# Ledger of designs, part 20: peptides against a protein of PDB entry 6J07

Target 1, 107 residues: chain A of PDB entry 6J07
Amino acid sequence: GQRGWFCGSVSQDLRQFWVAEGGTISDPRAADFLFSCDASHPDTLRIYQSLDYIEDNATVFHAYYLSAVANAKIKNSVALGHFILPPACLQKEIRRKIGSFIWEQDQ

## One batch from the design tools (peptide; aimed at target 1 F33 S77 H82)

Design b2_p18_8_s2 (made by RFdiffusion4, then SolubleMPNN; from b2_p18_8, 8 letters changed)
Fold by OpenDDE base, seed 4:
Structure b2_p18_8_s2 (fold): chain B 107 residues (1-107), chain A 18 residues (1-18)
Amino acid sequence: as target 1 above (107 residues)
Amino acid sequence: SEKLEQLKKEAKDFSSLF
């Protein structure tokens, strides 16, 4: 599918890119992809607290992935797996094991 | 588009997305 949900933390430009590339925007329950730029945003927190997420039926991705795809010069050079956005409580441990998140490296 | 297809391809690794 190509249905996406966007946290309020995601810019309108990235939303427009999604639609321009053929995606549609839906509510979280109907979405195939969940995008956020802030794990602490109320919208994203509601996702983490949802039954779908708790039961491992949902994954939140950092919307910076879309920006990376938009700017990519080499096809398949951007890995979606690098853009998983975990709850804030897990980020410290993840950074310890695999290093800083990609979206943090550009800051 | 090609870019959206790239996303779909990579997302196949996540069964919860489908």
Scores: peptide ipSAE 0.067, ipTM 0.648, DockQ to the pose 0.116
OpenDDE base, seeds 1, 2, 3, 5: peptide ipSAE 0.027, 0.027, 0.025, 0.059; ipTM 0.583, 0.588, 0.592, 0.643

Design b2_p18_8_s3 (made by RFdiffusion4, then SolubleMPNN; from b2_p18_8, 8 letters changed)
Fold by OpenDDE base, seed 5:
Structure b2_p18_8_s3 (fold): chain B 107 residues (1-107), chain A 18 residues (1-18)
Amino acid sequence: as target 1 above (107 residues)
Amino acid sequence: SEKLAELKEQSKDFSSLF
């Protein structure tokens, strides 16, 4: 689908890009994609606490993915899997094992 | 669009996640 939910931490520019590319904005329950720029934002925390997320039926992606896609020079060069945004409590351990997140490297 | 099409194709690999 093309339905996206956006945390308040996501810029208006990225939201506009989503819509300009044919996406629509919806509530988290109806959304096909969940975007956030801050795992500690109250909006995102509510997602992590939701039944869908707890049961592993939802994934939050860092909205920087959309920026990377918009600015990509080579089609399909941006991997969505690199932009999974886990809860803050897990990020420290993840960085220890596999290194810094891609959005942290680019900024 | 082209950009969103890329997302759709990539999302197939993660369909079990959402």
Scores: peptide ipSAE 0.043, ipTM 0.655, DockQ to the pose 0.117
OpenDDE base, seeds 1, 2, 3, 4: peptide ipSAE 0.028, 0.041, 0.028, 0.028; ipTM 0.589, 0.645, 0.587, 0.586

Design b2_p18_8_s4 (made by RFdiffusion4, then SolubleMPNN; from b2_p18_8, 7 letters changed)
Fold by OpenDDE base, seed 4:
Structure b2_p18_8_s4 (fold): chain B 107 residues (1-107), chain A 18 residues (1-18)
Amino acid sequence: as target 1 above (107 residues)
Amino acid sequence: SAALERLKKEAKDFSSLF
């Protein structure tokens, strides 16, 4: 699908890019993709606390993925899997095991 | 567009992993 939900932490520019590329914006329940720039934002926290997420039926991606896609010089060079945004409570352990997140490296 | 198609492909591949 082409339906995306966006946390309030995501800039209007990235939302506009999504729409310009043919995507639509919907509520989290109807969305095919969930984007956020802040795991601690109230909007994103509500996702993490939802039954869909708890039951592993939802994944949140860092919206920086869209920026990377927009600026990519080589098509297919950006892997969506590298932009999974886990809850804040898990991030420290993940960094310990696999290193810093891609969006942190560019900030 | 091409960008959205890339996203869709990646998402599909990701979903297949889990």
Scores: peptide ipSAE 0.071, ipTM 0.643, DockQ to the pose 0.122
OpenDDE base, seeds 1, 2, 3, 5: peptide ipSAE 0.024, 0.023, 0.023, 0.067; ipTM 0.589, 0.592, 0.571, 0.639

## One batch from the design tools (peptide; aimed at target 1 F33 Y48 F61 H82)

Design b2_p19_1 (made by RFdiffusion4)
Pose (drawn by RFdiffusion4):
Structure b2_p19_1 (pose): chain A 107 residues (1-107), chain P 19 residues (1-19)
Amino acid sequence: as target 1 above (107 residues)
Amino acid sequence: EELEEEFAEARELFEELLE
């Protein structure tokens, strides 16, 4: 049983794969998986500003997780953590902090 | 319960990547 919803800015291909394969597939408003290919000004904001996100009851994953699984053997491997999709206001700093050298570590 | 464990592990992995 895997319920999941997709923001408006998600390739139909990814939605089709979600429908085709996985646990028992359903796509309601709340659901169990929160997928998006965007974090700027799409329906995804409705997750980031929900009390569930604030209370650690919601994590938005990039919908390309489904693309990675589709190009994996079946469903194995492809850990979720790699597709955490944080709010866009954070992404600029997340990339720099990760990409910076050890003699920099600016903060 | 399994999904919660998977989501916890995903958040821990993300935090490790930030370190």

Design b2_p19_1_s1 (made by RFdiffusion4, then SolubleMPNN; from b2_p19_1, 9 letters changed)
Fold by OpenDDE base, seed 3:
Structure b2_p19_1_s1 (fold): chain B 107 residues (1-107), chain A 19 residues (1-19)
Amino acid sequence: as target 1 above (107 residues)
Amino acid sequence: DEIRRLIAEAREEFRRLLE
């Protein structure tokens, strides 16, 4: 099964979609997927400060990915990699390379 | 593990975006 953790910044609608698609909700340490809508949210900051993340054993995804999946007929048509949510301190440099994050365009 | 593979592929996709 797919276990997900959700930052408090993620809406209940997206959480409900995750569960409706067969996912379960767990704490960050047990979760396979970490979802957030705000890199500056205290919940997400705790992830970035964790040893798992520092050691590259954790990845945070923007929860808008779930919205994109919900609106797509084919799940694989949505590139999960485009929804990686990096720490706020890195986002400016990243935007210089990619323009804007995909979630900033519609959300 | 399939999930770990999916996440690894996502990380690779992200890296390619930054190149």
Scores: peptide ipSAE 0.709, ipTM 0.948, DockQ to the pose 0.654
OpenDDE base, seeds 1, 2, 4, 5: peptide ipSAE 0.708, 0.707, 0.707, 0.705; ipTM 0.948, 0.948, 0.948, 0.947

Design b2_p19_1_s2 (made by RFdiffusion4, then SolubleMPNN; from b2_p19_1, 12 letters changed)
Fold by OpenDDE base, seed 1:
Structure b2_p19_1_s2 (fold): chain B 107 residues (1-107), chain A 19 residues (1-19)
Amino acid sequence: as target 1 above (107 residues)
Amino acid sequence: DKIKELIEKARKEFERLLQ
């Protein structure tokens, strides 16, 4: 499916791109994809606190993924896994092991 | 390892939803 939920931190332009590419917008419980630009935004924090997320049935991705897809010249060249948006408390550890996030590198 | 689990979860979702 292509149902997506968007944190309030995500721009309307990226939401419109999602819809233009055939996606629909839904509430978090019905969504296949969860997008956010801020792990500390109240909307995103509610996701991290949800049973679906705690039970590993939900994943939050940084909406910059959509920007990367929009700007990519090669189909499927953007790796979704690089855009996982973990809770803020884990980000320091992740940067230590994997490196800076892509959305931080390009900003 | 929580990081490994998150990455694996993302991979599974990618394969399932973006085929």
Scores: peptide ipSAE 0.037, ipTM 0.610, DockQ to the pose 0.108
OpenDDE base, seeds 2, 3, 4, 5: peptide ipSAE 0.032, 0.028, 0.036, 0.030; ipTM 0.577, 0.581, 0.605, 0.572

Design b2_p19_1_s3 (made by RFdiffusion4, then SolubleMPNN; from b2_p19_1, 9 letters changed)
Fold by OpenDDE base, seed 1:
Structure b2_p19_1_s3 (fold): chain B 107 residues (1-107), chain A 19 residues (1-19)
Amino acid sequence: as target 1 above (107 residues)
Amino acid sequence: SEIEELKKKAREEFRKLLE
């Protein structure tokens, strides 16, 4: 099974979708996937400050990925990499390169 | 694992996005 951690910024609907698709919810240390909708949320900040993240053993994804998956007509057509949620301090520079993040475009 | 490979691919996709 796939274990996910969810920042408090993630809606209950997306959490429910995760569980409905067979996922379970766990603490961030045990989770396979870390989901957040706000890089500045205290929950997410704690992830960025963790040794696992600092040592490049953790990746935070924007929970909008789950919405994209739910709405996708083709299974596995959603690029998970486009939903990596970097720390807020890096986002401005990233936007200079890519424009806006996907979750910013669709919401 | 399959999950780790998926996440690895995701990180690569992200890098390409920034190129």
Scores: peptide ipSAE 0.651, ipTM 0.937, DockQ to the pose 0.659
OpenDDE base, seeds 2, 3, 4, 5: peptide ipSAE 0.648, 0.648, 0.649, 0.647; ipTM 0.936, 0.936, 0.936, 0.936

Design b2_p19_1_s4 (made by RFdiffusion4, then SolubleMPNN; from b2_p19_1, 8 letters changed)
Fold by OpenDDE base, seed 1:
Structure b2_p19_1_s4 (fold): chain B 107 residues (1-107), chain A 19 residues (1-19)
Amino acid sequence: as target 1 above (107 residues)
Amino acid sequence: SELEKLKKEARKEFEELLK
């Protein structure tokens, strides 16, 4: 099975969806996926400050990915890469390139 | 693993967004 870590910023519904789909919840070091809805949340900041992340061995994804998967009509049609959640300090520059993050378009 | 491949492709997709 797949193990996921969840920032406190992630809704209980999305966490429940993960479990319902066969996932388990673990600490960030053991997790296959790291999910967050807020790059500035203390939980997520601790990830960005971790050695694993600094050494490019970890990636944080916006939990909205799970919502997109739940609502997708075509299996495997959701591009995971569009849901990478970078540190807040980089987001302004990224928005200049892409316009806005996909999770910001629906909120 | 398939999981690692998925995550690798995700990083590639992200890079393409930034082009």
Scores: peptide ipSAE 0.555, ipTM 0.913, DockQ to the pose 0.627
OpenDDE base, seeds 2, 3, 4, 5: peptide ipSAE 0.549, 0.550, 0.554, 0.546; ipTM 0.911, 0.912, 0.913, 0.911

Design b2_p19_2 (made by RFdiffusion4)
Pose (drawn by RFdiffusion4):
Structure b2_p19_2 (pose): chain A 107 residues (1-107), chain P 19 residues (1-19)
Amino acid sequence: as target 1 above (107 residues)
Amino acid sequence: LPVHYFDYHKLLKPRYVPP
C-alpha cells in the first residue's frame, strides 16, 4: 500500500509510472508519498507550510525518484534520501555548503 | 526517463519516511 500525490509541476510520465508499478497505488490529497519536480511556487508549497511539515510528518521527494526506479532493475536500491526536495529558499545555500571546499566552509 | 541524483541528503534528513 503506497498512496502518493503529485504537484501540478510533475511530468505525466512520472505519474504514469507511479500508477503502473509499486505497492497498491493510489493518489489522494494526503497520501503516504509526497512527490514534486518543483519547490518554488507550485502546489508543493501547500506541503512546506502545513503543520505536518513543521512537525516532521511530511517530507517532499523529487518525483525523479520514480525516474531513477524506472531505470533501476525493478524497485531495489534507489534510496529515498537522495531525492529529498527542500524548499527552494534553502536550495541555493544547500548546494553551496555541500559544494564548498574544506578550506572554505563559509557560514 | 532522465535520472538525476541530488546531494541534498548530505546536509538534510527526511522529516518523514513513508512505507

Design b2_p19_2_s1 (made by RFdiffusion4, then SolubleMPNN; from b2_p19_2 with H4V R15K)
Fold by OpenDDE base, seed 1:
Structure b2_p19_2_s1 (fold): chain B 107 residues (1-107), chain A 19 residues (1-19)
Amino acid sequence: as target 1 above (107 residues)
Amino acid sequence: LPVVYFDYHKLLKPKYVPP
């Protein structure tokens, strides 16, 4: 499915892109995909605190993925796995091991 | 087209959603 939830940190432009491409917007429980631009936003924090997330049944992705898809020159060239948005408390350690996140590289 | 992207990548780490 293509139901998506969006943190309040995600711009209206990215939400509109999702809908324009056939997606729908839903609450986190009904959503197939969870998007955020801020791991410290209260909306995203509530996701991290949810039982579904704690039990590893949910993943939060940085909404910059949608921007990358919109601007992609090659079909299927954007890997969603590169846009996993972990809790802020883990990001420093992750950067140490695998480098800066893609959404930070383009800043 | 991006929707097809999403469905494909969902296989990497899917979220369970009740029908």
Scores: peptide ipSAE 0.031, ipTM 0.605, DockQ to the pose 0.121
OpenDDE base, seeds 2, 3, 4, 5: peptide ipSAE 0.028, 0.030, 0.029, 0.030; ipTM 0.587, 0.610, 0.604, 0.586; seeds 2, 5 fail the geometry check

Design b2_p19_2_s2 (made by RFdiffusion4, then SolubleMPNN; from b2_p19_2 with H4K L11V R15K)
Fold by OpenDDE base, seed 4:
Structure b2_p19_2_s2 (fold): chain B 107 residues (1-107), chain A 19 residues (1-19)
Amino acid sequence: as target 1 above (107 residues)
Amino acid sequence: LPVKYFDYHKVLKPKYVPP
């Protein structure tokens, strides 16, 4: 099975979808996927400050990915790479070079 | 821009677990 950690910023609905699709919820150290809706949330900040993340062995994804999957006709048509959630301090530069994040476009 | 945040390895393996 797939283990996921969820920042407190993630809604219960998205967590329930994860479980309904066969996922389980775990602490960040045990998790295979790290989901957040807020790069500035204290939970997510602790991830960014962790040794695993600093050593580039972890990636945080925006939980909107799960919503996109839920609404997609083909699940694998949603590219996980588009939902990488970088630290807030880097987002302005990323938007300048790549454009607005997907989760911002649908808002 | 640190491209490591968009590294394909991270997409394929969202969290690395050492063998």
Scores: peptide ipSAE 0.057, ipTM 0.668, DockQ to the pose 0.124
OpenDDE base, seeds 1, 2, 3, 5: peptide ipSAE 0.056, 0.041, 0.039, 0.054; ipTM 0.669, 0.661, 0.649, 0.664

Design b2_p19_2_s3 (made by RFdiffusion4, then SolubleMPNN; from b2_p19_2 with H4V Y5V R15K V17T)
Fold by OpenDDE base, seed 4:
Structure b2_p19_2_s3 (fold): chain B 107 residues (1-107), chain A 19 residues (1-19)
Amino acid sequence: as target 1 above (107 residues)
Amino acid sequence: LPVVVFDYHKLLKPKYTPP
């Protein structure tokens, strides 16, 4: 199964889309995917502080990915890798190197 | 869910097991 964890910053609509696509919602430990819309949200911060994340065994994705998939003509055309949500402390440097995040470009 | 999701996940989360 496709298990996802959602930060409290993620809208119910995006959660519902995940479920509609066959996913289930679980706690972070059991989740295959971790979604957030706010790297500074306490829920997400706890993920960044976890051993799994520190040891590079976990990745947080911006939930805007789900919106992009929902709106894409070809769902497979949306690259999940573009939606990696790093800790806030790293975002400035990342923007300097590769530009604004994709979820920021549409805002 | 898109197939591409699983490909990325396998690379980014080593402990992932496909459903």
Scores: peptide ipSAE 0.034, ipTM 0.598, DockQ to the pose 0.109
OpenDDE base, seeds 1, 2, 3, 5: peptide ipSAE 0.032, 0.032, 0.032, 0.033; ipTM 0.597, 0.596, 0.598, 0.595; seed 3 fails the geometry check

Design b2_p19_2_s4 (made by RFdiffusion4, then SolubleMPNN; from b2_p19_2 with H4K Y5V R15K)
Fold by OpenDDE base, seed 3:
Structure b2_p19_2_s4 (fold): chain B 107 residues (1-107), chain A 19 residues (1-19)
Amino acid sequence: as target 1 above (107 residues)
Amino acid sequence: LPVKVFDYHKLLKPKYVPP
């Protein structure tokens, strides 16, 4: 299995799905994946402020990825790259260049 | 077959995982 960390902004349902699919839940340092639903949540902010993140050794993903996977009809149809959750201070510029985030469209 | 949930994407930064 793979290890995931979850911001407090992520629902228990999505956490349970992660575990049901073989994942485990861990602290951010041990985690393979970092999930959040809110870039402004204190838990997520702590990630962005961490040395690992500042040195580009970590990526935060929007937990809506898990919902998309849960609802997918085709294997490998959900691209994790579409769910990168950048710090709030960067989101406006990113939206200007690539459009609204997928979780803003569907959630 | 069920979707494999945990796939990396080429656009991602690597995540450091301590051994």
Scores: peptide ipSAE 0.043, ipTM 0.638, DockQ to the pose 0.146
OpenDDE base, seeds 1, 2, 4, 5: peptide ipSAE 0.041, 0.039, 0.041, 0.039; ipTM 0.629, 0.630, 0.622, 0.623

Design b2_p19_3 (made by RFdiffusion4)
Pose (drawn by RFdiffusion4):
Structure b2_p19_3 (pose): chain A 107 residues (1-107), chain P 19 residues (1-19)
Amino acid sequence: as target 1 above (107 residues)
Amino acid sequence: SIDEYLERQWELAEKLEEE
């Protein structure tokens, strides 16, 4: 049983794969998986500003997780944590902090 | 703060994957 919803800015291909394969597939408003290919001004904001996100009851994953699984053997491997999709207002700093050298670590 | 945020989100993602 894997319920999941997709923001408007998600390739139909990814939605089709979600429908095709996985646990029992359903796609309601709340659901169990929160997928998006965007974090700027799409329906995804409705997640980031929900009390569930604030209370650690919602994590948005990039929908390309489904693309990675589709290009894996079946469903094995492809850990979710690699597809955590944080709010866009954070992404600029997340990339810099990760990509910076050890002699920099600016903060 | 960013490291704590990413660690917490990583732990939530592992918990969800295990379920």

Design b2_p19_3_s1 (made by RFdiffusion4, then SolubleMPNN; from b2_p19_3, 11 letters changed)
Fold by OpenDDE base, seed 1:
Structure b2_p19_3_s1 (fold): chain B 107 residues (1-107), chain A 19 residues (1-19)
Amino acid sequence: as target 1 above (107 residues)
Amino acid sequence: SLDELLEKLLKRAKELEAK
């Protein structure tokens, strides 16, 4: 089973898609997949400040990943790694290295 | 370093994709 947590910034449609694909929704500590659409949202900030995240045991992904998966023509063609959502303080530096995030290009 | 952080994050992502 795939356990996911969702920031309040994530739409109900994307949450429903997750469940429709066989996922379950849980609290952040129990979840393997943490989804957010806003690195500055209080829910997401609490993740970044958590011990699990600080100890490199948690990763936040942009929920646009789910939209990309839903719209993909080829199954498993969407790479989860492209949707890592880092804290705001790191985003500028990352953009400078690898370019704009995928969700910024399509939204 | 940032590169090391990115590598860690990507590694975790790959591990999660296996689930």
Scores: peptide ipSAE 0.394, ipTM 0.869, DockQ to the pose 0.507
OpenDDE base, seeds 2, 3, 4, 5: peptide ipSAE 0.393, 0.391, 0.394, 0.391; ipTM 0.869, 0.868, 0.869, 0.868

Design b2_p19_3_s2 (made by RFdiffusion4, then SolubleMPNN; from b2_p19_3, 8 letters changed)
Fold by OpenDDE base, seed 1:
Structure b2_p19_3_s2 (fold): chain B 107 residues (1-107), chain A 19 residues (1-19)
Amino acid sequence: as target 1 above (107 residues)
Amino acid sequence: SLDEYLARQRERAAALEAA
């Protein structure tokens, strides 16, 4: 099953979509998918500070991924890897390498 | 490095999607 954790920055609509698609909402330690809309949100910061993340066993994704999936014309056309949400301290350098994040382009 | 970081994160994403 799809076990996901959601930062408080994520809307209820996206959480509901996750559940509707067969996902389960769990605590960060049990979750495979960690969703956030704000790298600076306290909930997300706690993830970045966790041993799982520090030891390279976790990835935070921008919840906009779920919006993209919900609105996709072709099933499985949305790549999860495009929605990695890195800590704020890395974002500027990442933008220089890969360009603006997808969720920023639609804002 | 940042490149290595991104590679690992993307690899995890791919694995999650494939599962």
Scores: peptide ipSAE 0.747, ipTM 0.956, DockQ to the pose 0.507
OpenDDE base, seeds 2, 3, 4, 5: peptide ipSAE 0.745, 0.744, 0.745, 0.746; ipTM 0.955, 0.955, 0.955, 0.955

Design b2_p19_3_s3 (made by RFdiffusion4, then SolubleMPNN; from b2_p19_3, 11 letters changed)
Fold by OpenDDE base, seed 5:
Structure b2_p19_3_s3 (fold): chain B 107 residues (1-107), chain A 19 residues (1-19)
Amino acid sequence: as target 1 above (107 residues)
Amino acid sequence: DLDELLERLRARAAALEAA
């Protein structure tokens, strides 16, 4: 099963796509997939501060992943690993190392 | 370091994607 949690920063359309593709929506503790569009949103900050995240048992992904999947020409061509959304304090260092995030390039 | 963190995160993403 696909259990997902969504930050308030994620649009209703992307949430609906998740459900349409067979996913369910759960609280952060029960969810396997955590989606956000804003690392500085209070909902997302609470995830970063949670025990699961601190203990490296949770990952936040940028919800733009769902948009990319919905619009992909080839199924399975979108890699989830490209959409990891790290805390704001790490993003600058990551950009220096691997370049701009995908969701930033498309905006 | 950062490289190790990114590798772990990417591995976790791959596992979730395969599930």
Scores: peptide ipSAE 0.403, ipTM 0.870, DockQ to the pose 0.540
OpenDDE base, seeds 1, 2, 3, 4: peptide ipSAE 0.398, 0.401, 0.402, 0.399; ipTM 0.867, 0.869, 0.869, 0.867

Design b2_p19_3_s4 (made by RFdiffusion4, then SolubleMPNN; from b2_p19_3, 11 letters changed)
Fold by OpenDDE base, seed 3:
Structure b2_p19_3_s4 (fold): chain B 107 residues (1-107), chain A 19 residues (1-19)
Amino acid sequence: as target 1 above (107 residues)
Amino acid sequence: SLDELLEKLRKRAAELEAR
């Protein structure tokens, strides 16, 4: 099973899609997939401050991943790794290296 | 380094997708 946690910044529609696809919703300590739409949201900040995250045992993904999956024309064509949502303090450096994030390109 | 961090994160993402 796929256990996911959702920041308060994520819409109910995306949460419902996750469940419809066979996922379950759990607290962040039990979840394997952590979704957020806002790296500065208090819920997400608490993740970044956790020991699991600091020790590289947790990863936050932008919830736009779920939208991309829902609209994908090719099965398994959406790469989760492209939707990593890093802390705000790292985003500027990452953009300089790889360009704008996918979720920013579709704004 | 940033590169090392990104590689670790991408590796984790791939592991999650493989489940």
Scores: peptide ipSAE 0.345, ipTM 0.847, DockQ to the pose 0.506
OpenDDE base, seeds 1, 2, 4, 5: peptide ipSAE 0.340, 0.224, 0.342, 0.340; ipTM 0.845, 0.791, 0.846, 0.847

Design b2_p19_4 (made by RFdiffusion4)
Pose (drawn by RFdiffusion4):
Structure b2_p19_4 (pose): chain A 107 residues (1-107), chain P 19 residues (1-19)
Amino acid sequence: as target 1 above (107 residues)
Amino acid sequence: DEEIERYFREVEKYMDKHL
């Protein structure tokens, strides 16, 4: 049983794969998986500003997680943690902090 | 800064999970 919803800014291909394969597939408003290909001004904001996100009851994953699984053998491997999709307001700093050298570590 | 740390905690939380 894997319920999942997709923001408006998600390739139909990814939705089709979700429908085709996985646990028992359903796609309601709340669901169990929260997929998006965007974090700027799409329906996804409705997750980031929900009390569930604030209370650690919601994590938005990039929908390309489904693309990675589709290009894996079946469903094995492809850990979720690699597809954490944080709010866009954070992404600029997340990339810099990760990409910076050890002699920099600016903060 | 707390939100950036939250990102790394969520990455670690979900590293042992898949479809």

Design b2_p19_4_s1 (made by RFdiffusion4, then SolubleMPNN; from b2_p19_4, 10 letters changed)
Fold by OpenDDE base, seed 4:
Structure b2_p19_4_s1 (fold): chain B 107 residues (1-107), chain A 19 residues (1-19)
Amino acid sequence: as target 1 above (107 residues)
Amino acid sequence: DEEIEKVFEKQKKYANVSL
């Protein structure tokens, strides 16, 4: 199974979807995947400040990925790489280079 | 910016990963 951690900014529906799809929920250190909907949420900020993240051993993904998966017509068609959630301080420059994040496009 | 480059590397790393 896949272990996921969820920021408090992530809805219960998305958490439930994760579990329904066979995932488990764990603390950040044990998790294989870290999900957040808010780079500025205190939970997520703690991740960015952690040694695992600083040493590039942790990655935060926007939880909208799970919504995209849930709505996908083709299984395994949603690339996780499009949902890297960087620290808020980096997002403006990243948007300048690659455009708006996928989770922002329908907002 | 090294931090931004790390983000891009992560994007590439997971470009073909689907859960």
Scores: peptide ipSAE 0.792, ipTM 0.965, DockQ to the pose 0.596
OpenDDE base, seeds 1, 2, 3, 5: peptide ipSAE 0.791, 0.791, 0.791, 0.790; ipTM 0.965, 0.965, 0.964, 0.964

Design b2_p19_4_s2 (made by RFdiffusion4, then SolubleMPNN; from b2_p19_4, 10 letters changed)
Fold by OpenDDE base, seed 2:
Structure b2_p19_4_s2 (fold): chain B 107 residues (1-107), chain A 19 residues (1-19)
Amino acid sequence: as target 1 above (107 residues)
Amino acid sequence: SAEIEKVFEKIEKYSNKSL
């Protein structure tokens, strides 16, 4: 199974989906994947400030990825790369480069 | 910036990765 950490900003539904799909929930240090819905949430901010993240050994993904997976018609068709959640201070510049984030397009 | 470049590298790294 895959280990995931979830920011407090992530809904219980998405957490439950993760577990239902065979995932487990762990602390950030042990997790294989870090999920958040809010780059400015205190939980996520702690990740960005961690040595693991600073040393590029950790990556935060927007939890909307799980929603996309749940709704995908083709298995394994949803790429994690589209759901990288960067620190809030970097998002504006990133949007200028690649456009609006996928989780913002449905808004 | 270096931080921005790291983000783009991660995007590329996971561009073909799915769970």
Scores: peptide ipSAE 0.778, ipTM 0.962, DockQ to the pose 0.605
OpenDDE base, seeds 1, 3, 4, 5: peptide ipSAE 0.777, 0.777, 0.777, 0.777; ipTM 0.962, 0.962, 0.962, 0.962

